# Designs tried in a protein design run: peptides against a protein of PDB entry 2Q3Z. Part 165

Target 1, 272 residues: chain A of PDB entry 2Q3Z
Amino acid sequence: YVLTQQGFIYQGSAKFIKNIPWNFGQFEDGILDICLILLDVNPKFLKNAGRDCSRRSSPVYVGRVVSGMVNCNDDQGVLLGRWDNNYGDGVSPMSWIGSVDILRRWKNHGCQRVKYGQCWVFAAVACTVLRCLGIPTRVVTNYNSAHDQNSNLLIEYFRNEFGEIQGDKSEMIWNFHCWVESWMTRPDLQPGYEGWQALDPTPQEKSEGTYCCGPVPVRAIKEGDLSTKYDAPFVFAEVNADVVDWIQQDDGSVHKSINRSLIVGLKISTKS
Target 2, 254 residues: chain A of PDB entry 2Q3Z as posed
Amino acid sequence: YVLTQQGFIYQGSAKFIKNIPWNFGQFQDGILDICLILLDVNPKFLKNAGRDCSRRSSPVYVGRVGSGMVNCNDDQGVLLGRWDNNYGDGVSPMSWIGSVDILRRWKNHGCQRVKYGQCWVFAAVACTVLRCLGIPTRVVTNYNSAHDSNLLIEYFRNSEMIWNFHCWVESWMTRPDLQPGYEGWQALDPTPQEKSEGTYCCGPVPVRAIKEGDLSTKYDAPFVFAEVNADVVDWIQKSINRSLIVGLKISTKS

## One batch from the design tools (peptide; made by RFdiffusion4, then SolubleMPNN)

Design b2_p25_2_s2 (from b2_p25_2, 14 letters changed)
Fold by OpenDDE base, seed 2:
Structure b2_p25_2_s2 (fold): chain B 272 residues (1-272), chain A 25 residues (1-25)
Amino acid sequence: as target 1 above (272 residues)
Amino acid sequence: ETITLTILARFRPDGKVLVLEREIT
């Protein structure tokens, strides 16, 4: 999980799984230095360098920092996410074949955000960085499954009578999603939560004011312990959520949309 | 040989579905 430079990222759906070759390249020349720069430009370092450096011995702390810094939201992070198929002013997320080029571009352009990334790109870059920093890490792909009946959390969308979304709901539904799992102890938690920890560098929700996610014990997610830091409810929803559209009428009545019910399934694949 | 793969379908809150594809050899 640390030594593997070449690997695969799984993509697709539960019924149609594809993979892309990916060069993680954690041992390529200069990549470790770039990863250290990433730490040195993080908001916590800029706020208090001594405190930040003193905490870098904790894989929990470092994992959380990396989760936030792989995306450029809120900081001088590596990648700008884009999902609208307009990539003319950058590189299409589908064009990347490794983390090395992304990291080098970021550094060579003065830590300017690289355009563009999506979930597997974010995950792959995070995997490279974490491995460089000595944290065993793998990329995880979760597939949407329409046949999965395991729904413990509901993501609710409210629409008006015209089908327009009401409120500031920004949740997204994926046919698949990628994040990383890192192996670490959790001295900050009760015993038994050591092992694989989920981290999600794709900017989706803010955690403690920053677009980052995790680390959260995979065990906690499997057991439904949503009180476990960090971000257990969010990660749980990524793997165990139904998406339900609701129509809200002017009178305040709420009705389930007849046309849409989507289920996020538990089919998870990982390959280092 | 080049093939086109559908990588991702994204469902946005506005109800629009964005399908992203990649050509690979």
Scores: peptide ipSAE 0.022, ipTM 0.521, DockQ to the pose 0.034
Fold by OpenDDE base, seed 5:
Structure b2_p25_2_s2 (fold): chain B 272 residues (1-272), chain A 25 residues (1-25)
Amino acid sequence: as target 1 above (272 residues)
Amino acid sequence: ETITLTILARFRPDGKVLVLEREIT
């Protein structure tokens, strides 16, 4: 999971899986230097360079930094996310075929955010960076399905009285999400949580003030240990959650319509 | 048993979730 430069990212539905070729390119010329620049412009380095550098031997620390820096939210990160199909001032997320071009664009434009990314782009770039830094990493695609399992975690969305989703309508609708899993020991946790750790570079929620997610042991998620750092409840919700459909009335009142459990029906890692 | 396949644009910085559902048997 470190040596593979080219592979496939899975997308689509659980029944209709499509793979897209992706060049991770962690060994391409200059990519390692760019990854090091990424570390050197992270907020923790800017705050205290000595402390940041002293922690770079920890894949836990580096993984969390990379998760935050792959997106440009709240820092000089790599990618700006966009989901509204308005990509005229940049590159459509669907147009990317590898991480190298993205990283080079970012560096060559003075660490200016690259337009644009979505989940698989974020995940793929994170995978490249982590591999480049010597952390075994794979992109994971999860397909969503819903059935009644009575989860305690909720995903909330709002509809009007006509069933229309409130807020910005995305023309890009997917029945999957992509993140990365990295192999590492977890000396910061109780024994037994070494192995694959989930990291999500797609900006969704803030963790400790930064749009980042993980690392959290995949084992912890499977076993329901939601107290495990980092961000176990959030990652658990990505694979297991109740979907709450709220209906908003014209008067501003909100009422619960339906409640169903959402789980990930299929998990697929990158293929070489 | 009927399974609902969820199609969505849920992964946004603002936390908003867009959902389309499809039933499969």
Scores: peptide ipSAE 0.025, ipTM 0.530, DockQ to the pose 0.056; fails the geometry check
Fold by OpenDDE base, seed 3:
Structure b2_p25_2_s2 (fold): chain B 272 residues (1-272), chain A 25 residues (1-25)
Amino acid sequence: as target 1 above (272 residues)
Amino acid sequence: ETITLTILARFRPDGKVLVLEREIT
């Protein structure tokens, strides 16, 4: 998980798994230097360089910084996300074949955001950076599925305090999602939460004021311990869902019939 | 005509929800 430079990122649906070849390239010339620049332009470094540097021996700290810096939200991060199929002023997320070109573009343009990324691009770049920094990391793909059906588009809404869906839908639509898992100890937590930690560099929600997510123990998610840091409730929601059956009437009204909670999705990790 | 829809909803702590809709009948 550190030494592999070539691999596959899984896409598609649970029933029809697609993959794309991806060059992580963590050992390519200059990539380590770029990763160090990424650390040196993060908001915590800019606020207090000495404190930031003193904490870089912690994979927990570094992982959280990288999660925030792979996206350009709120900082001088690497990638700008876009999902509306309007990529004329940049590079289509589907055109990338490796992390090296993205990181080099970012650095060569004065740490200006690279256009554009989507979840697998964010995850792949994060994987490269973390591996480059010596943290064992893999890309994880979650295929949205229900009752062994093919993944479809997930549309984001808002709910009220009663759990009712209302308001405008978000612009973010997925049929799958990608993030990373990194292997690390968790001395900041109770014993037993060492191992794989989920990190999500795709900008979705703010954590402590920054678009970042994790690290959170995969074990905590599996066991339903949503009290552990970081962002356990959010990551839990990425892999779980409730099934709600509705009856639509001729007048357009929709009535709730049944609620069922289930785990939604199939997780597949990056391999060579 | 009445149709039945199944909606998969991922509820997030901030009140956002991801929905997958399908017609089942």
Scores: peptide ipSAE 0.017, ipTM 0.498, DockQ to the pose 0.358; fails the geometry check
Fold by OpenDDE base, seed 4:
Structure b2_p25_2_s2 (fold): chain B 272 residues (1-272), chain A 25 residues (1-25)
Amino acid sequence: as target 1 above (272 residues)
Amino acid sequence: ETITLTILARFRPDGKVLVLEREIT
């Protein structure tokens, strides 16, 4: 999980899995230096360099910083997210084949945000950075799944009368989500929560005022312990929610679709 | 008496809603 430079990122749905090759490139020339720059431009370093540096021995701390810095929200982070299929002033998220070009572009342009990323791009870049920093990390893809029927969580999809998801965004970006899991001890928690920790660098919700997510023990998520830091309720919802399709009529009325009971929860880790 | 608490509700850009609920007795 540290040594592999190339792997596969899974995309699509549980019924149709697409594998894309991805070069993580954590050992390529200059990448470690870029990762260190990423740490040195983070808001916590800028506020108090000594304090930030003293905490870099903690993978929990570093993981949280990286989660926030991979996206450019609220800081000089790496990637700008875009989901509206208008990528003419940048690079389409679908065009990336590795983390190295993204990181080099970011650094070479004075730490200006790179256009554009989506979930798998964010996750892959985070994976590269974390691996560079010595934290065992893998990309995780979550698909819509029919397997887990015992969840009290719901994801509601609003569809038109033709079964199409309502909204301006492509269904492709929402039929799966990618984040990372990193292996670390959790001395800041009760015993038993060491191991894989979920981190999500895709800007979705603010955590303590910053667009970041995690680390949260995968065990805590599996056991439904939503009290564990960081961001357990959010991650729990991402992995354990039932999917309910709602049909919105022209008159604004909404009714539940009869034919679809799906659950979010199928996880596939990076194949490397 | 069972109370349903909304722990998390999020509207997605595509109109999807993520809802996390817990039942408390």
Scores: peptide ipSAE 0.024, ipTM 0.466, DockQ to the pose 0.075; fails the geometry check

Design b2_p25_2_s3 (from b2_p25_2, 15 letters changed)
Fold by OpenDDE base, seed 3:
Structure b2_p25_2_s3 (fold): chain B 272 residues (1-272), chain A 25 residues (1-25)
Amino acid sequence: as target 1 above (272 residues)
Amino acid sequence: SSYTHTLLARYRPSGEVLVLERVIT
């Protein structure tokens, strides 16, 4: 989880799993230095360098900083996300084959945001950075799934008679989403929450005013402990949900159906 | 019964739909 430099990132869907090769390259020349620069340009360092540096021994602290700095939202972070297929002024997210080129471009252009990233790119770069900093980290891909899982969350969809979703809703399911899990102790929590911690560098929601997410114990998510910092409710929602379909017929009748084909929670981790 | 499901990614704060996939069941 620290030593592997080459691996695969899983994409696609639960039924049609795909993967791409990825060079994490955490030990390539200059990459560690770039990771240190990343720390030195983070908002907390700029606000109070002494305090920031004093906290860098904590993987919890560093993980949260990296989660925020891999995206360029709110700071001089590495990647700008874009999803509208307009990538002419940069590099398509689908074109990247490793983290090294991204990080070098970022540094060589004066820590200017690199165009462009999507979830797997964010996750992969975060994985590289965290590994460079000595934190065991893996990329995780989560799919929708047909696996029967229990959850405290309920996602409701309105559908036509053909099962097609009608209208927009805030609670929806990624075909796939990527983030990272890092191994660390959690002295800031009660005993038992050491181990894998979820971190999500894709800018989705703000956490304490910054586009970052985690670390949150994977155990807490599995057990439904939503009080556990950081961002347990958000991460829980990403991986757990019951799906309810409200199917409307042409005659105006509506019936409730539990969707057994769309269950959140098929997760695949890399071996790196 | 079998029918096609349309999956949409979670909306970003901007309201952007990031990923759309149709799942056949």
Scores: peptide ipSAE 0.024, ipTM 0.587, DockQ to the pose 0.061
Fold by OpenDDE base, seed 4:
Structure b2_p25_2_s3 (fold): chain B 272 residues (1-272), chain A 25 residues (1-25)
Amino acid sequence: as target 1 above (272 residues)
Amino acid sequence: SSYTHTLLARYRPSGEVLVLERVIT
């Protein structure tokens, strides 16, 4: 989980799994230096360098910083997310084949945000950075599945009268989503939460005022302990949901059609 | 503790959905 530089990122759907080759390249020339620059431009360092540096021995602290700095939201982070298929002024998220080029572009352009990323790109870059910093990390792909009956989450789909999803109006879930899991102890938590920790660098929700997510023990998520820092409710929502299908009529009226519980039915991690 | 979560997200042709809003009660 630290030594492997080449791998695959899984995409697609639970029924139709796809993968792309990915060069994480954590040991390529200059990549470690770029990762250190990433730490040195983070808001906490800029606010108090001594305090930030003193905390870099903590994988919990570093993981949280990295999750925030991989995206460029509200800081000098690496990647700008875009999902509207308008990538002409940058690189399509689907075109990337490794983290190295992204990180080099970021550094070489004065820590200017790289255009563009989506979830697997964010995750892959985070994975590279964390591995560079000595934190065992893997990219995780989660596919939705309709199996869980005990979810505490609600996601609403809007459909037309023909059952077709209205994408612009729907409270949709991902066909797939990618984030990272890092192995670390959690001395800041009660015993038993050491092990894999989920981190999500895709900018979706703010955590304590910053677009970051985690680390949160995978165990906590599995056990439904939503009080566990960091961001357990958010990560829990990524892996569990109740789904409500609504039918929207032309007159704007909405009718409930189907209610089902979902869980991430398939979780695939990179082998490293 | 009991939590109720509502996710608002937009479907993307790429198969990725970006969460637009989260409501926790």
Scores: peptide ipSAE 0.021, ipTM 0.568, DockQ to the pose 0.055
Fold by OpenDDE base, seed 5:
Structure b2_p25_2_s3 (fold): chain B 272 residues (1-272), chain A 25 residues (1-25)
Amino acid sequence: as target 1 above (272 residues)
Amino acid sequence: SSYTHTLLARYRPSGEVLVLERVIT
């Protein structure tokens, strides 16, 4: 999980698993230097360099910083996400074949955001950076399926009588999603939460004011301990959530239209 | 394993489905 430079990113669906070859390249020339630059341009370093550097021995701290810096939201991060199929002014997310080119482009253009990424690109770059920094990390692909099962978290969408969404809802449902899991101890938590920690660098929601996610113990998610830092409820929802569609009438009345439970059908880590 | 293109789809809250790439069989 540290030494592998070549691997595969899993995509597709639970029923039709597909993969793409990916060059993580954490040991290629200059990549470590780029990863260090990434740390040196993070908002916490810019605010207080001494404090930031003193915390870089903590994989918990570094993991959280990296999850925020892989995306360019709120900082000088690496990748700009885009999902509207308009990639003419950059590189299509589907065109990338490795993390090295992305990181080199970012550095060579003065830490300007690279266009464009989606979940597997974010995850793969995060994996490269974390591995480069000595943190055992793997890319995880989560395949979702519709399931008739109750969940603890609800995603609610309001629609008018014509089915048009009301308000600004940004929650997305994916056929699959990618993030990373890193192996680390959790001295900041009660005993027993060491091991694989989920981190999600895809900019989806803000955590403590920054588009980042995790680390959260995989064990905590499995056991339903949603009070565990960081971002346990969000990560739990990525693997298990109910989707509720509400129809709003002109008179203000609301009625439930549809209820679906989204559950992870299959989770696969990167392989070489 | 082999490289294969996959069906990539995003489902919007509005119900819109954005297909980014199709599965190549």
Scores: peptide ipSAE 0.022, ipTM 0.549, DockQ to the pose 0.035
Fold by OpenDDE base, seed 2:
Structure b2_p25_2_s3 (fold): chain B 272 residues (1-272), chain A 25 residues (1-25)
Amino acid sequence: as target 1 above (272 residues)
Amino acid sequence: SSYTHTLLARYRPSGEVLVLERVIT
């Protein structure tokens, strides 16, 4: 989880599992220095360097910072996400074969955001950075499927009478998603929550004002303890939620169309 | 090319997640 430089990232669906070879490259020349630069340009450091540095001994703190800095939302982070197949002014997310090239491009261009990333790219870069910083980390791929299993959270789809998505901003559920899990103690929590912690560097929702997610104990998610910091409800919804499709009429009235349950059909982690 | 997608969600105060689109490839 720290020493492995070469590996695979799993993609696709539960019915059709794909993988890509990936060079994490945490021990390649200059990569550690780039990871340190990443910490030194984070908003918390810029606001109060002494306070930020004093907290870098905490993998909880560092994990949260890295989660925020791997994406370029709200800061001088590494990657810009894009999902619309318009990559002509950058590099297609599907073209990357390792974290090293991405990190070097970011640093060499004055910490300018690298175009472009998607979930596995964000996760892989986060994995490299966290490993460089001495935090055991693996990339996790979850494959979602619809099953007859109720959850505590509801995912609601709003559509018009023609099935078209409602709202100005698309909020989506995906066929698969990648994030990272890092091994750490959680002295900030009750006993028993040490171990694997989920972190999601893909920009999705703001946490305490920044596009970051976690760390949250995997155990807490499995046990349904949604009060556990950080971002337990969000991570829980990524892996287990009820889905409700609503039809919204022009008059604003809403009626239920379909109720389904989503679960993680398969979860695969990188090995080290 | 195949896309890898992430769950984008908006939370209500109740903890409910608002999802406007499900993308499948």
Scores: peptide ipSAE 0.011, ipTM 0.503, DockQ to the pose 0.050; fails the geometry check

Design b2_p25_2_s4 (from b2_p25_2, 14 letters changed)
Fold by OpenDDE base, seed 4:
Structure b2_p25_2_s4 (fold): chain B 272 residues (1-272), chain A 25 residues (1-25)
Amino acid sequence: as target 1 above (272 residues)
Amino acid sequence: SSYVHTVLARFRPDGKVLVLERVIT
């Protein structure tokens, strides 16, 4: 999960699983330097370089920074997402075959956002960066269940005290979704949550004001512990296609309440 | 006081797609 540079990214559907070869290339010339540049242009570094650098020994901290910096939303991040099939002014997300070219383009153009990415591209670049920084990481693909004849769409709304839906959210649709899982200890959590942590670099929702997601223990998601930082409710929704209720208390703790349907989904991780 | 959060799934007739949304009440 650190040493392998070549691998596969799974795509398609649960019924028709596809894969594409991908060059992660974390050990190719100049890639480490680019990853360090990525850290040096992150908003936290720009705000307080000393504090940011002092925290780079934490894979939790670095993972969260990387998840935010792989997308270009509200910062000098690497990739601009696009899903409307209009890629003429850039590179089609489907054309990429590795992370190296993306990272080199980003750096060589003065940290200008690279056009374009979708979920697997975001995930793959994040995987490269995290591996380069010594964090064991794999790409994860989630499908709808092969037995599900209908598309399960997970919808998130905020409601006020009167039950009214608040805010405008853009709807993004996929036949699958990709993110990454990284292996790390979680000294910031109760014992037992060490291991694989989910991170999602695809810009979807803001976490603490930034388009980032995770790290959250995969174990917490499996057990329905939605109080666990970071972004457990969101990641839980990504891996489950069922209807779930949970309760958030005044202290910010979140607990799973009721499953209204069976869990639907197929998750596949890279073996590289 | 507490808030109830609900993840809702809707079905689309046009094929298999994932839309990530949640309801917070």
Scores: peptide ipSAE 0.024, ipTM 0.463, DockQ to the pose 0.171; fails the geometry check
Fold by OpenDDE base, seed 1:
Order: C-alpha cells, then structure tokens, then sequence
Structure b2_p25_2_s4 (fold): chain B 272 residues (1-272), chain A 25 residues (1-25)
C-alpha cells in the first residue's frame, strides 16, 4: 500500500467489472517534490503557513488536505472533473494510465488544473500523493446494485426540521464510484477507530467549506456511527447507497434517523 | 434548528446512480 507503484483500478459495474492498469509511480523522480508543492499551495498554507506546517505530522490533517487538493475546486488543485464527454480541449479521463503524467503536467504548467478527471482518476492521484507522503493508501471502487431496476437515480434530499425538501440535487450519475482508504491512527476520536480511513477527492460536496471528504473510519461506517468526523454520513451513503435520513442538530451532531437499504454495494480495493 | 439529510438510493435501468450530496446548513 506504500511500496507498490503499479496496480489496477477497478471500474465498470457490479455485473461487469473492469480493471485498468495504473501506474501510481509514487517513487518516480520528482513526484515527491510535486507532492510537497501540492501541500505548499493548499489554501491552509496560504492562509497560515506556520499552522499548516505544524499540522503536517498528522495523517488526518494531510489526508484531508490531499482530498481537497487533488481536485481543483476552491484551490490550485490538480484535476478538473468533467463528465459530459466533451474532452476535446484536454485529455479524456479514460485515457490516463497513471498518476505520474498527471502530476507532472500539473507541476510543469505552473500548478494549473489538469483536464480532465473522473472519480478513479481523482482517487488514483490521491493514492499516489498519499503513498508518496508515507500514508498507506489504496483505491476503492464501489459498485452499486439496485434491488429495483425500475427505481430512478440515487437522489439526495435535504429536509428542514419540518420535513420539507430543500436545496438542489445533483444530476450527476455514475455506475460506480472510486475513492481512497488510508491507514492511520485517529487520536482525534475515541479509541477503536484507528485503521482504514475513507477519503474522497472527487469533488461532490463541500466539507467545512472545501470540496473534500474524510478521513472517516471505515469501522465507523460499518457500525453506522454517523457522528464520526469527517463526513461519515456522506461516506456511509457512498458505501451502502441506502436510503438514509440523518438529523443534524445545531451543535453539529448527526444522528441516523432512518436506514433502509435499497442498494447493495460491492467494494473492491486495489491490490498492494 | 434541525436538518434532515435524506439519501434516496434509486437506480436507473442503466445502473447509474446520482452523486451524493451532503447536508448543507
């Protein structure tokens, strides 16, 4: 999970699993330097360099920063996501075969966003960066399988305290989703949540004002502890694709209200 | 005030699923 530079990324669907070879290349020349540049251009560093640097010893902190910086949303991040099949002004997400070229392009073009990425590209680049920084990391692919073939898209609704639906919904649709899991201790949580932590670099929703996700203990997700930082409800939904209602209180605490499984997820991780 | 975040998992015939959203307060 740290030493392997080549692997496979799983794609497709639960019924039609595909894999693509991927060169993570975390030990290739210049990649570490690029990863350090990524840290040095992150918004937290720009805001307060001393504070950012003091926290880089924490894999929790670094993981969260990397999750945000792999996408170019809100910052000088690496990749611009695109899902509309219009890739003529860049590189098709489907054409990438490794993280090294992406990172080098980003660096060589003055940290300009690389066009284009999708979930597996985001995940793979995040995996490379995290591994390069000494954090054991693997790419995870989740395949969704619906119980009801006639059911429409995964739709997320926001409801106020009165049960009224609010907000806009994303119409972005995927057959699968990729993110990363990183191994780390969680001194910021109660004992028992060390181990694999989910991180999602694909820009989907903002977490604390930034398009990032995690880290959240995989154990917390499995146990349904949705109060666990960071972003447990979101990751829970990604893994289970259940119809889940969460209640967020004023203090920021999140409680699971209803959990009805409508989707069976198949999760596959990259081999180390 | 309390907010309820509901994720409804529905599948299209093509197997596609909408991107998840987070509760935005």
Amino acid sequence: as target 1 above (272 residues)
Amino acid sequence: SSYVHTVLARFRPDGKVLVLERVIT
Scores: peptide ipSAE 0.032, ipTM 0.483, DockQ to the pose 0.187; fails the geometry check
Fold by OpenDDE base, seed 2:
Structure b2_p25_2_s4 (fold): chain B 272 residues (1-272), chain A 25 residues (1-25)
Amino acid sequence: as target 1 above (272 residues)
Amino acid sequence: SSYVHTVLARFRPDGKVLVLERVIT
């Protein structure tokens, strides 16, 4: 979880599990220095360097900072997310084969956001950074499926007066999500919540004003303790999803049409 | 004209609906 530089990121669906080779490269030359730069450009450091540095001994604090800094939302973070298949002005998320190139590009361009990332890219970079900083970390892939195991979504498609789908929209697949789990003690919580902590660097929801998520004890999520910091309700929802069809009228009003419960098919973690 | 927006949604206890990760194939 700290020493492994080469590994795999699991993708696909529960029915078709695929993986991509990934170079985490936490021990490659200059990568640790880049991770330290990442800490030194975080908003908390810029606001109060002494306070930020005094808290870097806490893996809880560092994990939360890293989850926020891996994405470029709200700060000088590493990656810009994009999901619309328009990657001509950058690198397709599917083209990355390791964290090292991403981190080096970020640093070499003056901490300018790297284009582009999606969930597994965010997770993989976070994993590299956390490992560099001595925090045991693994990438987690969560597979979701609809009742018919159809994870294909049509977003913003037109229906004619007969209810027929019109137009040619890109198919969106929501069959998996990736985040990281880090091993740490939780002295800030009640006893028993040490162990794996979920962190999600993919920008989805703001936590305390920043696009970050966690750390939250995996145990708390499993036991349904949604009062546990950080972001237990959000992480709980990541493992409980629904397919929702919405109808948007000409006046801009939106109402729910169909709600279908989803099931979590499989959760796979990287191993060291 | 009417548009249908289908999403894989995460429901938080506070009632917020969150959009999941989109993967283009």
Scores: peptide ipSAE 0.021, ipTM 0.537, DockQ to the pose 0.291
Fold by OpenDDE base, seed 5:
Structure b2_p25_2_s4 (fold): chain B 272 residues (1-272), chain A 25 residues (1-25)
Amino acid sequence: as target 1 above (272 residues)
Amino acid sequence: SSYVHTVLARFRPDGKVLVLERVIT
């Protein structure tokens, strides 16, 4: 999980698992230096360099910083996310074959955000950075485990608590999500939560004012301890799903019809 | 009116819902 430079990112669906070759390249020339630059341009370093550096021995702290810095939201982070299929002014997320080119582009352009990423790209870059910094890390893919997996088209919307679509959001096709798990001790928690910790660098929601997520013990999620820092409720929602039926009106309004049982996703880690 | 089958719904701490849907009708 530290030494592997070549691997696979899992994509596709639960029924039709696809993998793509990915070069993590954490030991390639200059990559460690780029990872250190990433730490040196993070908001916490810019605010108080001494305090930030004193905390870099903590994989919990570093993991949280990296989660925030892999995306360019709120900082000089690496990747700009885009999901609207308009990639003409950058590189399509589907075109990347490794983390090295992304990190080099970021550094070579004065830490300007790289266009563009989606979940597996964010996760893969985070994995490279964390491995480079000596934190055992793997990419995790969670496949949707809906009862009716035979749907050829899944449309994703952001809705409020009432099921209403928020704004003019472009339709997105999501059948999986990717994040990372890092192995670390958790001296900041009660005993027993050492081991794999979930981190999500894809900008989805703010945690303590920054687009970052985790680390949260995988064990805490499995045991339903949603009070555990960081962001346990959010990560719990990433690995679990509820099936809801909606009635959509012609004006676009929707109302809840039926609640179904909780569904657990299919989670698969990267392989070398 | 149309029926939308929600294949996956993620209930977020902020009250927002991430929804994967299949249009039935």
Scores: peptide ipSAE 0.020, ipTM 0.505, DockQ to the pose 0.272

